Peptides against a protein of PDB entry 6D0Y. Designs and how they scored, part 75

Target 1, 225 residues: chain A of PDB entry 6D0Y
Amino acid sequence: ETEDHLESLICKVGEKSACSLESNLEGLAGVLEADLPNYKSKILRLLCTVARLLPEKLTIYTTLVGLLNARNYNFGGEFVEAMIRQLKESLKANNYNEAVYLVRFLSDLVNCHVIAAPSMVAMFENFVSVTQEEDVPQVRRDWYVYAFLSSLPWVGKELYEKKDAEMDRIFANTESYLKRRQKTHVPMLQVWTADKPHPQEEYLDCLWAQIQKLKKDRWQERHIL

## One batch from the design tools (peptide; made by RFdiffusion4, then SolubleMPNN)

Design b2_p16_6_s1 (from b2_p16_6, 9 letters changed)
Fold by OpenDDE base, seed 4:
Structure b2_p16_6_s1 (fold): chain B 225 residues (1-225), chain A 16 residues (1-16)
Amino acid sequence: as target 1 above (225 residues)
Amino acid sequence: SEKEKAIKELEEIAKS
């Protein structure tokens, strides 16, 4: 494959096709694997780019990376390293919108067997531990809780299957923090469509309620996000 | 491995 063709293939995967998405992803993974000897750097960069720029295709690209990781573990590792580095840079740059998305992306990589569930649990444990930090702005505490909660639709099921006790502890700590933190009334943002309308409330409380419901429903979403 | 190192960094990213 030519470099330009690779770009086209990567960018357009998941679009209208006569074949199933799964078959297309498998095919693309094969093509990319074959081209790694010649285009590893380009492919890596492309995947990182589309992962960041096309959030609507999050699960497509996490799945693709999962397939590639299975074919070439080292490449999968390099991709993970790149994404983690990007997350670190985003945090340093105070680009929290990008950062939270990257956390979600990395979370879904757990489902794709690219990142181990225990590592993700450890990360989230550290996220929630920020709520216990002294002399830090509440916005920092809130953001890490937000990043944690907002990622659970993508990985909560897997994490509870693997680390239920640890997750329960994280949830308990989260709940404790949410009860004691200062609250600002904001418009409600619904992550899941509910049968009953939610009242306007502080966003984190709303998100918490939605996540609690999701957990209660055994991580089965009523609607596809 | 480098991946393992990166994963450890991810686990501790909130502390950095």
Scores: peptide ipSAE 0.703, ipTM 0.962, DockQ to the pose 0.018
Fold by OpenDDE base, seed 3:
Structure b2_p16_6_s1 (fold): chain B 225 residues (1-225), chain A 16 residues (1-16)
Amino acid sequence: as target 1 above (225 residues)
Amino acid sequence: SEKEKAIKELEEIAKS
């Protein structure tokens, strides 16, 4: 495969096809695996790019990475490392919109057997522990709670199956924080921005209610969050 | 491994 062709294949996967998505993903995984000896760096860069820039294809690319990880564990590791580095950079740059998406992406990688569930639980424990930090802006506390809650539609089921007791503790701590946090009057329907990661303070309460319902429904989604 | 190190960083990303 040429580099240009690889770009086309990676960018267009999941689009209209006569074959099933799974079949296409398996096929692409095979192509990419075969080309790793010659184009590993290019493939890695392309996957990282589309993973970040095409959120509508989140589950497509997490699944693809899962398949690649199964074929080439080292490459899977390099991809995860790259995405984690990107998350760290996004947080440092206060790019909260990208950061929350990356958290969600990494969360779905748990379902794809790329990241271990216990590690994700540990991450979310640390996210919620931010609510207990002193002398920090509430926006920081709120964002990590938001990042946690907004990722649960993708990984909550798996985490509860593996670490129910730990997850219950995280939920209890989250609930406690949401009850005691200060609410600021902000107009609704504001666009989420990097400088204002939570322009709608009451959104966390709404999200919490939605996640509680999702949990009650055994993580079976009946509506789009 | 580098992956393991990255995962540890992810677990503590909120502290970074």
Scores: peptide ipSAE 0.702, ipTM 0.962, DockQ to the pose 0.018
Fold by OpenDDE base, seed 1:
Formats: structure tokens, C-alpha cells, sequence
Structure b2_p16_6_s1 (fold): chain B 225 residues (1-225), chain A 16 residues (1-16)
């Protein structure tokens, strides 16, 4: 495969086809694995790019990475490392929209057996522990709670199946924080942007209610959050 | 491994 052809294959996966998505992904994983000796760096960059720029295909690319990880564990590790580095860079750059999306992406990688559930639980424990930090802006506390809650539609079921006690503690801490935090009364219609890392009060409370309902429904989603 | 190191960084990303 040429570099241009690889780009086309990666960018167009999941589009209209006579074959099943699963079959197409398995086929692409095989092609990419075979080309790693010659195009590893290019493939890695392409996957990172589409993962970041095509959020509508989040589950497609997490699944693809899962398949690649099964074929080549080292490559899977390199991809995870690259995405984590990107998350760090996004946070440093105050690109909070990208940061939260990357957290969701990494969360879904748990379902694809790329990241271990206990590690994700540990991350979320640390996210919610930010609410207990003293002398920090509420915007910091709110964002990490938002990042946690907004990722649960992708990984909540898996985490509760494997770490229910730990998740319950995280939920309890989250609930306690939401009850005691300062109310901002910012309009809910304001969109979260890179330069506005503070979620609106009403939205965060609404999200909490939605997640509680989702949990009650055994993580079977009725409405896309 | 490099992956394990990266995962540890992820677990502690909020501390950064």
C-alpha cells in the first residue's frame, strides 16, 4: 500500500460498503499490520489524526485500534502513548473541547481491550479527587467532573461490571461536590469552548441527572447525550 | 514498558 492509499483507507473506513463494518475493520487491520514495517510512523500519525478530527467515527477507530492492538501489541502501546501525549498537550494549551473528547476516546478504548478498566477507574478517581483540592478555581473542579460524567456513556457499564465498589465511591464524591459547589447560574445554552473551560451549572446538574438515569437503566441509552 | 508508563501518566493526568 502506498501512503496515499493508506490515508484513503483509514479515512473512509465505515462508509458505504457491501460488507459488514466488522469485516471491513478486520480487513483494514490486516492491511495496516502488514504495512507497519514500512509505514508505522505514517499509520500512527494518520490514526491519531482521524481519531481527533472525526468524532463521528469514534467507535470505528477505537475498534480498529483494538484490532491492531491484538495483532501488534507494541503498536497499540505506541498509539495509546501518542493519544495520552496529545491529551497532555491539549490540557496545556487549554483546548478543553479536544481534551474532553480525548478522554472519551480513551474511555472507549477500555471496551476495545486496549486500556485496562482499573487504570481508567484510577484516572477517574483522580479526576473527582480534584473536587477535594483546596484553593483551586471551581472551573478546574467542574471540568474534571464534567470530563468524568461525559465519558460514562462510553465506559460506565464496563467500569461498574469490574469495579462497582470503586465507582460507587466516585459517584458519592461527585454527588457530594455537586450539592455543595457554588452555583453560577450561567445560561445553559452557552457552548463549551477551548477558551471557556467552565461548564454551566444547569448543564452539569442536568448531565448528572442524565447519568444517574443511565446508571439506573443498566447503562442502556435511550437518548444520545 | 512504554505503554505502562503512559498509562501511569494518564492515571495521574489530573495532577499535572
Amino acid sequence: as target 1 above (225 residues)
Amino acid sequence: SEKEKAIKELEEIAKS
Scores: peptide ipSAE 0.701, ipTM 0.962, DockQ to the pose 0.018
Fold by OpenDDE base, seed 5:
Structure b2_p16_6_s1 (fold): chain B 225 residues (1-225), chain A 16 residues (1-16)
Amino acid sequence: as target 1 above (225 residues)
Amino acid sequence: SEKEKAIKELEEIAKS
């Protein structure tokens, strides 16, 4: 495939097709694998770009990378390295919106067998350990808790299946932090619908409640978090 | 491997 055609294929994957998404991804993985000897750098850059710029296709591209990793372990490793490097750069640049998305993306790579579950658990243990740091702004503590919690819709099920005891400890530490953290003082407001009220709540507390519900529901999403 | 090294860095990224 030409470089331009590869770009088109990668950018358009997951769009309407007569074939299943899974079959399309398998096909594309085969095409990309075959072209790695000639276009590895280009393919790597393209995948990193679409992973970052098209969050609506997160699971499509993580799945694609998973398929590629299964075909070519070395390339999978190079992709992971590139994404981790990008995460580091995002954090250094204080681009926390990009950073949290990259954490979520890397989390979903666990489902695709690109990153081992124990490694992700270790990362999240370190995230939550930030809450124990002294002489740091609360916004730092809150952000790492946010990054952890906001990633669980993508990887919580897998992590609990593999490392339930460790995850329970992380949850306990998270809960402890949320109970003792300073909350923003705002007027309590409610949005009323025809049949039931929707209370407005501080964001992290709200997210925590949603994640607890998700966990209770065995990680089956019933609404977008 | 380089992948393994990168993953170890990821595990500790909050401390960087």
Scores: peptide ipSAE 0.703, ipTM 0.963, DockQ to the pose 0.018

Design b2_p16_6_s2 (from b2_p16_6, 8 letters changed)
Fold by OpenDDE base, seed 5:
Structure b2_p16_6_s2 (fold): chain B 225 residues (1-225), chain A 16 residues (1-16)
Amino acid sequence: as target 1 above (225 residues)
Amino acid sequence: SEKQKALAELEAIARS
């Protein structure tokens, strides 16, 4: 495949086809593997780019990377390394929206057998441990809790299947923090119904409630968060 | 491996 054609194939994967998505991804993985000797750097850059810029295709590209990783473990490692570097760069640049998305993407790579569950659990343990840091802005504590909770729709089921005890500990620590953290109050945001008033929940409390419900539902998502 | 080293860095993201 030519370099330009590779870009087209990677960018358009998952679009309407007569074949199944799984079949298309397997085919593309084979094509990319065959072209690695000549176009490894280009393929790596393309995959990193689409992973970052096309969130609507998150599961498509994590699956593709999973297939590639199975074919070429070293390339899978290079991709993971590149994404981790990007996450560090995003955090350094204070691009927290990109950072949280990258955490979510990396989380879904666990489902695709690219990242081992124990590594992801360890990462989340460290995220939640930020809540125990002293003399740091609350926004730092809140963001890492947010990043953790926001990623669970993509990886919570897998992590609980393999590391339920560790995950329960992380949840307990998260709950403890949420109970003791300082909360802002905006009375103007209260919602009123004909029957009774409904106070507006703080965003982390709201997210926590959503994740608790998801967990209770055995990680079967009924709505898009 | 390089992958293992990268994962170690991932685990340490919050510490940096």
Scores: peptide ipSAE 0.619, ipTM 0.951, DockQ to the pose 0.018
Fold by OpenDDE base, seed 1:
Structure b2_p16_6_s2 (fold): chain B 225 residues (1-225), chain A 16 residues (1-16)
Amino acid sequence: as target 1 above (225 residues)
Amino acid sequence: SEKQKALAELEAIARS
């Protein structure tokens, strides 16, 4: 494919087609691999862009990158490097919504065999270790816990299969922090049962409860987080 | 490898 067509192919992957998504992704991976000698930088930029700007296609693009990584390991590495750089830039720019999404994206790359599970566990260990930092704003501690917990729907199963002991330690540290942190009232719609009302929980406590339930259910989602 | 270097950066995100 020509350079001008690559953008269209990458942006439109996963849309309505007579072929299966898997077939389309394999086909596109082959096309992109063939064009890497001439258009590596262009392809890299395009993939990074759509990965960041089209969150509804997260699993499509992580899968595509997984396929490309299998075909060209070096390119896979360059993509990961680019995404990590973007994450650092997002954090530096205080774009925390983008940052948490990028963490989630990178998490799903573990499932696609692009990032090794031990590396992701190590990252999350460091995230939760922020809770032990002294003289830092609670918002910093809370954000890294949030980034960790909010990524587990995408990678929790894999990480527990590979590093269960380490994950249990991270969970224990997280729970300990959540018990001792200052909790604030969040003005939001309260949900009550007719006969058994429950108090409104702070957002991190709520997320923690959801993740604990997800873990109990062997990481099979029954509700949308 | 370059990938390993990148992953080292990833692991160190919270420390940066």
Scores: peptide ipSAE 0.618, ipTM 0.951, DockQ to the pose 0.018
Fold by OpenDDE base, seed 2:
Structure b2_p16_6_s2 (fold): chain B 225 residues (1-225), chain A 16 residues (1-16)
Amino acid sequence: as target 1 above (225 residues)
Amino acid sequence: SEKQKALAELEAIARS
């Protein structure tokens, strides 16, 4: 495949097709694998780019990477390495929106058997441990908790299936932090009546409640968060 | 492996 064609294939995967998405992804994975000897660097760059720029296709590209990883383990590793590097760069650049997305993306790679669950658990354990750091801004503590919680819709089920005890500990630590953290004033952006049983919640408290509900529902989402 | 090294970096993100 030409470089331009590869770009087209990668960018358009998951779009309307007569075939199933999985079939298309398998086909594309085969094409990409065949072209790795000649275009590994290009393919790697393309995948990293679309992974970052097309969040609406997160699960498509994580699945694709999963398929590629199964075909070529080394390439999978290189991709993970590239994404981790990007995450570090995002954090260094204070691009926290991209950073949290990348954490979510990496989280979903666990489902695709690209990243081992224990590694992700260890990462999240370290994230939540930031809440115990002294002499750091609360925004730092909050962000890592946010990054953790924000990723659980994508990986919570898998992590609890494999590391339930460790995850429970992380949850306990998270809950403890959320209870003791300083809450900012929440602007009343909605009209609240007596019929609304709950006041407007701070974003982390709201997210925590959502995640607790998700956990209660056995990590089965009924709606897109 | 290189992948394991990368994952070690991932695990250490919050500490870096």
Scores: peptide ipSAE 0.620, ipTM 0.951, DockQ to the pose 0.018
Fold by OpenDDE base, seed 3:
Structure b2_p16_6_s2 (fold): chain B 225 residues (1-225), chain A 16 residues (1-16)
Amino acid sequence: as target 1 above (225 residues)
Amino acid sequence: SEKQKALAELEAIARS
């Protein structure tokens, strides 16, 4: 494949096709693997770019990376390294919206057998431990809790299946923090009818309630959070 | 491995 053609293939994967998505991804993984000797750097850059800029295709690209990782473990590792570097850069640049998305993306890589569950649990343990830091802005504490909770729709089931005791501890610590934190007036995650308004909740409390419901439903999502 | 080193960095994100 030519360099320009590779870009087209990667960017357009998952779009309307006569074949199943799985078959298309398997085919693309084969094409990309074959071209790694000549275009590894280009392919790596392209995958990193689309992973970051096309959030609507998150599961498509995590699955693709999972397939590539199975074919070439070293390349899978290089991709993970690149995404982690980007996460660090996003945090350093105060791009917290990109950062939280990248955490979510990395979370879904656990489902694709690219990142081991224990590593993700350890990361989230450290996220929630930020709530115990002294002399730091609440926005820092809140962001890491938000990053944790907002990623659970993509990885909560897997983590509880493999590390239930550790996850329960993280949840307990999260709940404890949410009970004692200062609440602020922020946009809600839920949509209310104007004619019959419900009591408004702080955004992080709303997210917590939704995640608790998701957990109660055994991580079977009925609607997009 | 390099991947494991990267994951160690990921685990330490909140500490950076």
Scores: peptide ipSAE 0.617, ipTM 0.950, DockQ to the pose 0.018

Design b2_p16_6_s3 (from b2_p16_6, 8 letters changed)
Fold by OpenDDE base, seed 2:
Structure b2_p16_6_s3 (fold): chain B 225 residues (1-225), chain A 16 residues (1-16)
Amino acid sequence: as target 1 above (225 residues)
Amino acid sequence: SESQRALAELEAIARS
């Protein structure tokens, strides 16, 4: 495949096709593997770009990377390193929306066997440990908790299957923090239903409740959070 | 593994 053709293939994967998505991804992984000797840098850059810029195809590209990692483990590692560098850059640039998305992407790579579950658990342990840092803004603490919780729909099942004790500890620490953190209250915002009025929850509390429900449902998502 | 090393580096971000 030519360099330009590779770009087209990578960008268009998951679109309408006569073949199944799984078949297309397997085929593309094979093509990319074969072209790594000549176009490794280009392929790496392309994958990083689409992973970052096409969030609607998150699972498509994590799956693709998973397939490619199985074929070429070294390339998989380089990809992860590149994505982590991007995450660092996003944080340095105060692009927290991109940063949290990248955390989600990395989380889903655990499901694709690109990142080991224990490593992801360790990362989340460090994220939640930020809540214990002294003399830091609460917004920093909140963001790392948010990054952790908002990533669990993509990786919670896998992490609890392999590291349940450690995850429970992280959850306990998270819950403890959420109970003691200062909350922003907006009394004017209430959700009213027939005979069942309730105030709107703070965003982290709301997310926590959603994640608790997801956990209770054994991480089987019945609706998009 | 390379992925594990990368994540180890990422873990340090939380402390920075």
Scores: peptide ipSAE 0.047, ipTM 0.766, DockQ to the pose 0.018; fails the geometry check
Fold by OpenDDE base, seed 5:
Structure b2_p16_6_s3 (fold): chain B 225 residues (1-225), chain A 16 residues (1-16)
Amino acid sequence: as target 1 above (225 residues)
Amino acid sequence: SESQRALAELEAIARS
């Protein structure tokens, strides 16, 4: 495979095909593995790029990386390291939109057996620990809570299956923070749909309620957050 | 930041 062809294959995976998506991903993983000796750096860069720029294909590329990791564990590690470096760079550059997406991507890599559940739990513990930092803007604390909560639709089930006690502690700390944080003063509006009014809530409180419901529903998502 | 330092640790333990 040529370098240009690899780019095409990686970018177009998941498009409509006569074969199943899983079959296509397995095939692509095999092709990429075979080309790693010659194109490792290029493949790594391509995968990192599509992971960042094509959020609509998040689960496709996490699955691909999972399959590739199963074939070549060392490459999987290099990919994770690259993504973590990118997350650090995004945070340093105050690119919080990219950062939160990368957290979600890393979260889904847990489902794909690329990142261990305990490691992800440790990351989330560190995120929530930011709420305990003193003399920092609330927006900083809020963002890390947001990054944690907004990632749970992708990884909450797996983390609770393996680290329920630790997750409960994180949830307790999160709840405690949400209760004591300052809320913005916005006039309460009711959105009327048909014959039922829906009260508006502060964004993080709303997200928290949605995650609590998701947890109650055993992490079976019934709505888009 | 502490969170950024934690990510360095995550890099080391992500595969464990």
Scores: peptide ipSAE 0.038, ipTM 0.722, DockQ to the pose 0.017
Fold by OpenDDE base, seed 3:
Structure b2_p16_6_s3 (fold): chain B 225 residues (1-225), chain A 16 residues (1-16)
Amino acid sequence: as target 1 above (225 residues)
Amino acid sequence: SESQRALAELEAIARS
């Protein structure tokens, strides 16, 4: 495949096709694997780029990487390293929207057998440990809690199946922090009913409630968070 | 930050 053609294939995967998505992903994985000897660096860059720029295709690209990882374990590792480096760079640049998405992307890579569950648990332990820092703004503590909670829809089931005790500790620490943190006034979508105003919740409290419900439902999502 | 440094460490263990 030519370089331009590879870019097209990678960018367009998951779009309307006569074949199933699964079949297309397997085919693309095979093509990419075959071209790694000649275009490894380019393919790596392309995958990192689309992973970052096309969040609507998160599960498509995590699955693709999972397939590639199964074919070439070393390449899978290089991709993970690249994404983690990008996460660090995003944090350093205060690009928190990109950072939280990257955490979510990495979370779903656990489901694709690219990242080990214990490693993700360790990452979340580090995130929640930020809540114990006393010499930093609350916004920093809040963000890491948000990054953790907002990623659980993608990986919570897997992590609780394999590391339930550790996850319980993380949840306990999170709950403790949320109870004692200062609440902020933030805009929020709410339902309006005549003569019965609906209560407004702080965004992290709301997210926490949603995640608690998801956990109670054994991580079977019944609504879009 | 400590969390950022921790992420660097996770680069090595993410595959383990």
Scores: peptide ipSAE 0.036, ipTM 0.715, DockQ to the pose 0.017
Fold by OpenDDE base, seed 4:
Structure b2_p16_6_s3 (fold): chain B 225 residues (1-225), chain A 16 residues (1-16)
Amino acid sequence: as target 1 above (225 residues)
Amino acid sequence: SESQRALAELEAIARS
């Protein structure tokens, strides 16, 4: 495949097709694998770009990378390294919106067998350890907790299956921090239609409650029809 | 930061 054609294929995967998404991803993975000898750097850059810029296709591209990793383990490693490097750069630049998305992306890569569960646990341990840092703004501590908690819908099940003790420790540390942190008042912006209406909570407390519920439900999300 | 430095290590262990 030509370089330009590869770009088109990568960018358009998951769009309307006569074939299943799974079939298309397998096909694309095969094409990309075959072209790695000639276009590895370009393919790597393209995948990193779409991973960052097309959040609506998060699971598509994590799955694609998973398939590529299975075909070419070294390429999978290079991709992970590139994404981690991008995450570090985002953090250094205080681009927290990009950073949190990248954490979610990396989290889903665990499900795709690209990143090992213990490594992701280690990353989250590092995130939550920021809450113990002295002489740092609370916003910094809050962000890392947010990044951790907001990523658990993607990877919490896998991490608890593999590293339940470590995850419990992270949760305990998170809970401890949330109890100690300064809370801000948030205006009520949502209409609650549940049996018992709840006042709008501070965003981290709310997220924590949601994650605790998710954990209690064994990481099975409930969908409202 | 410690977290940023630790991410460098993750590059090596992410596949392990």
Scores: peptide ipSAE 0.037, ipTM 0.718, DockQ to the pose 0.017

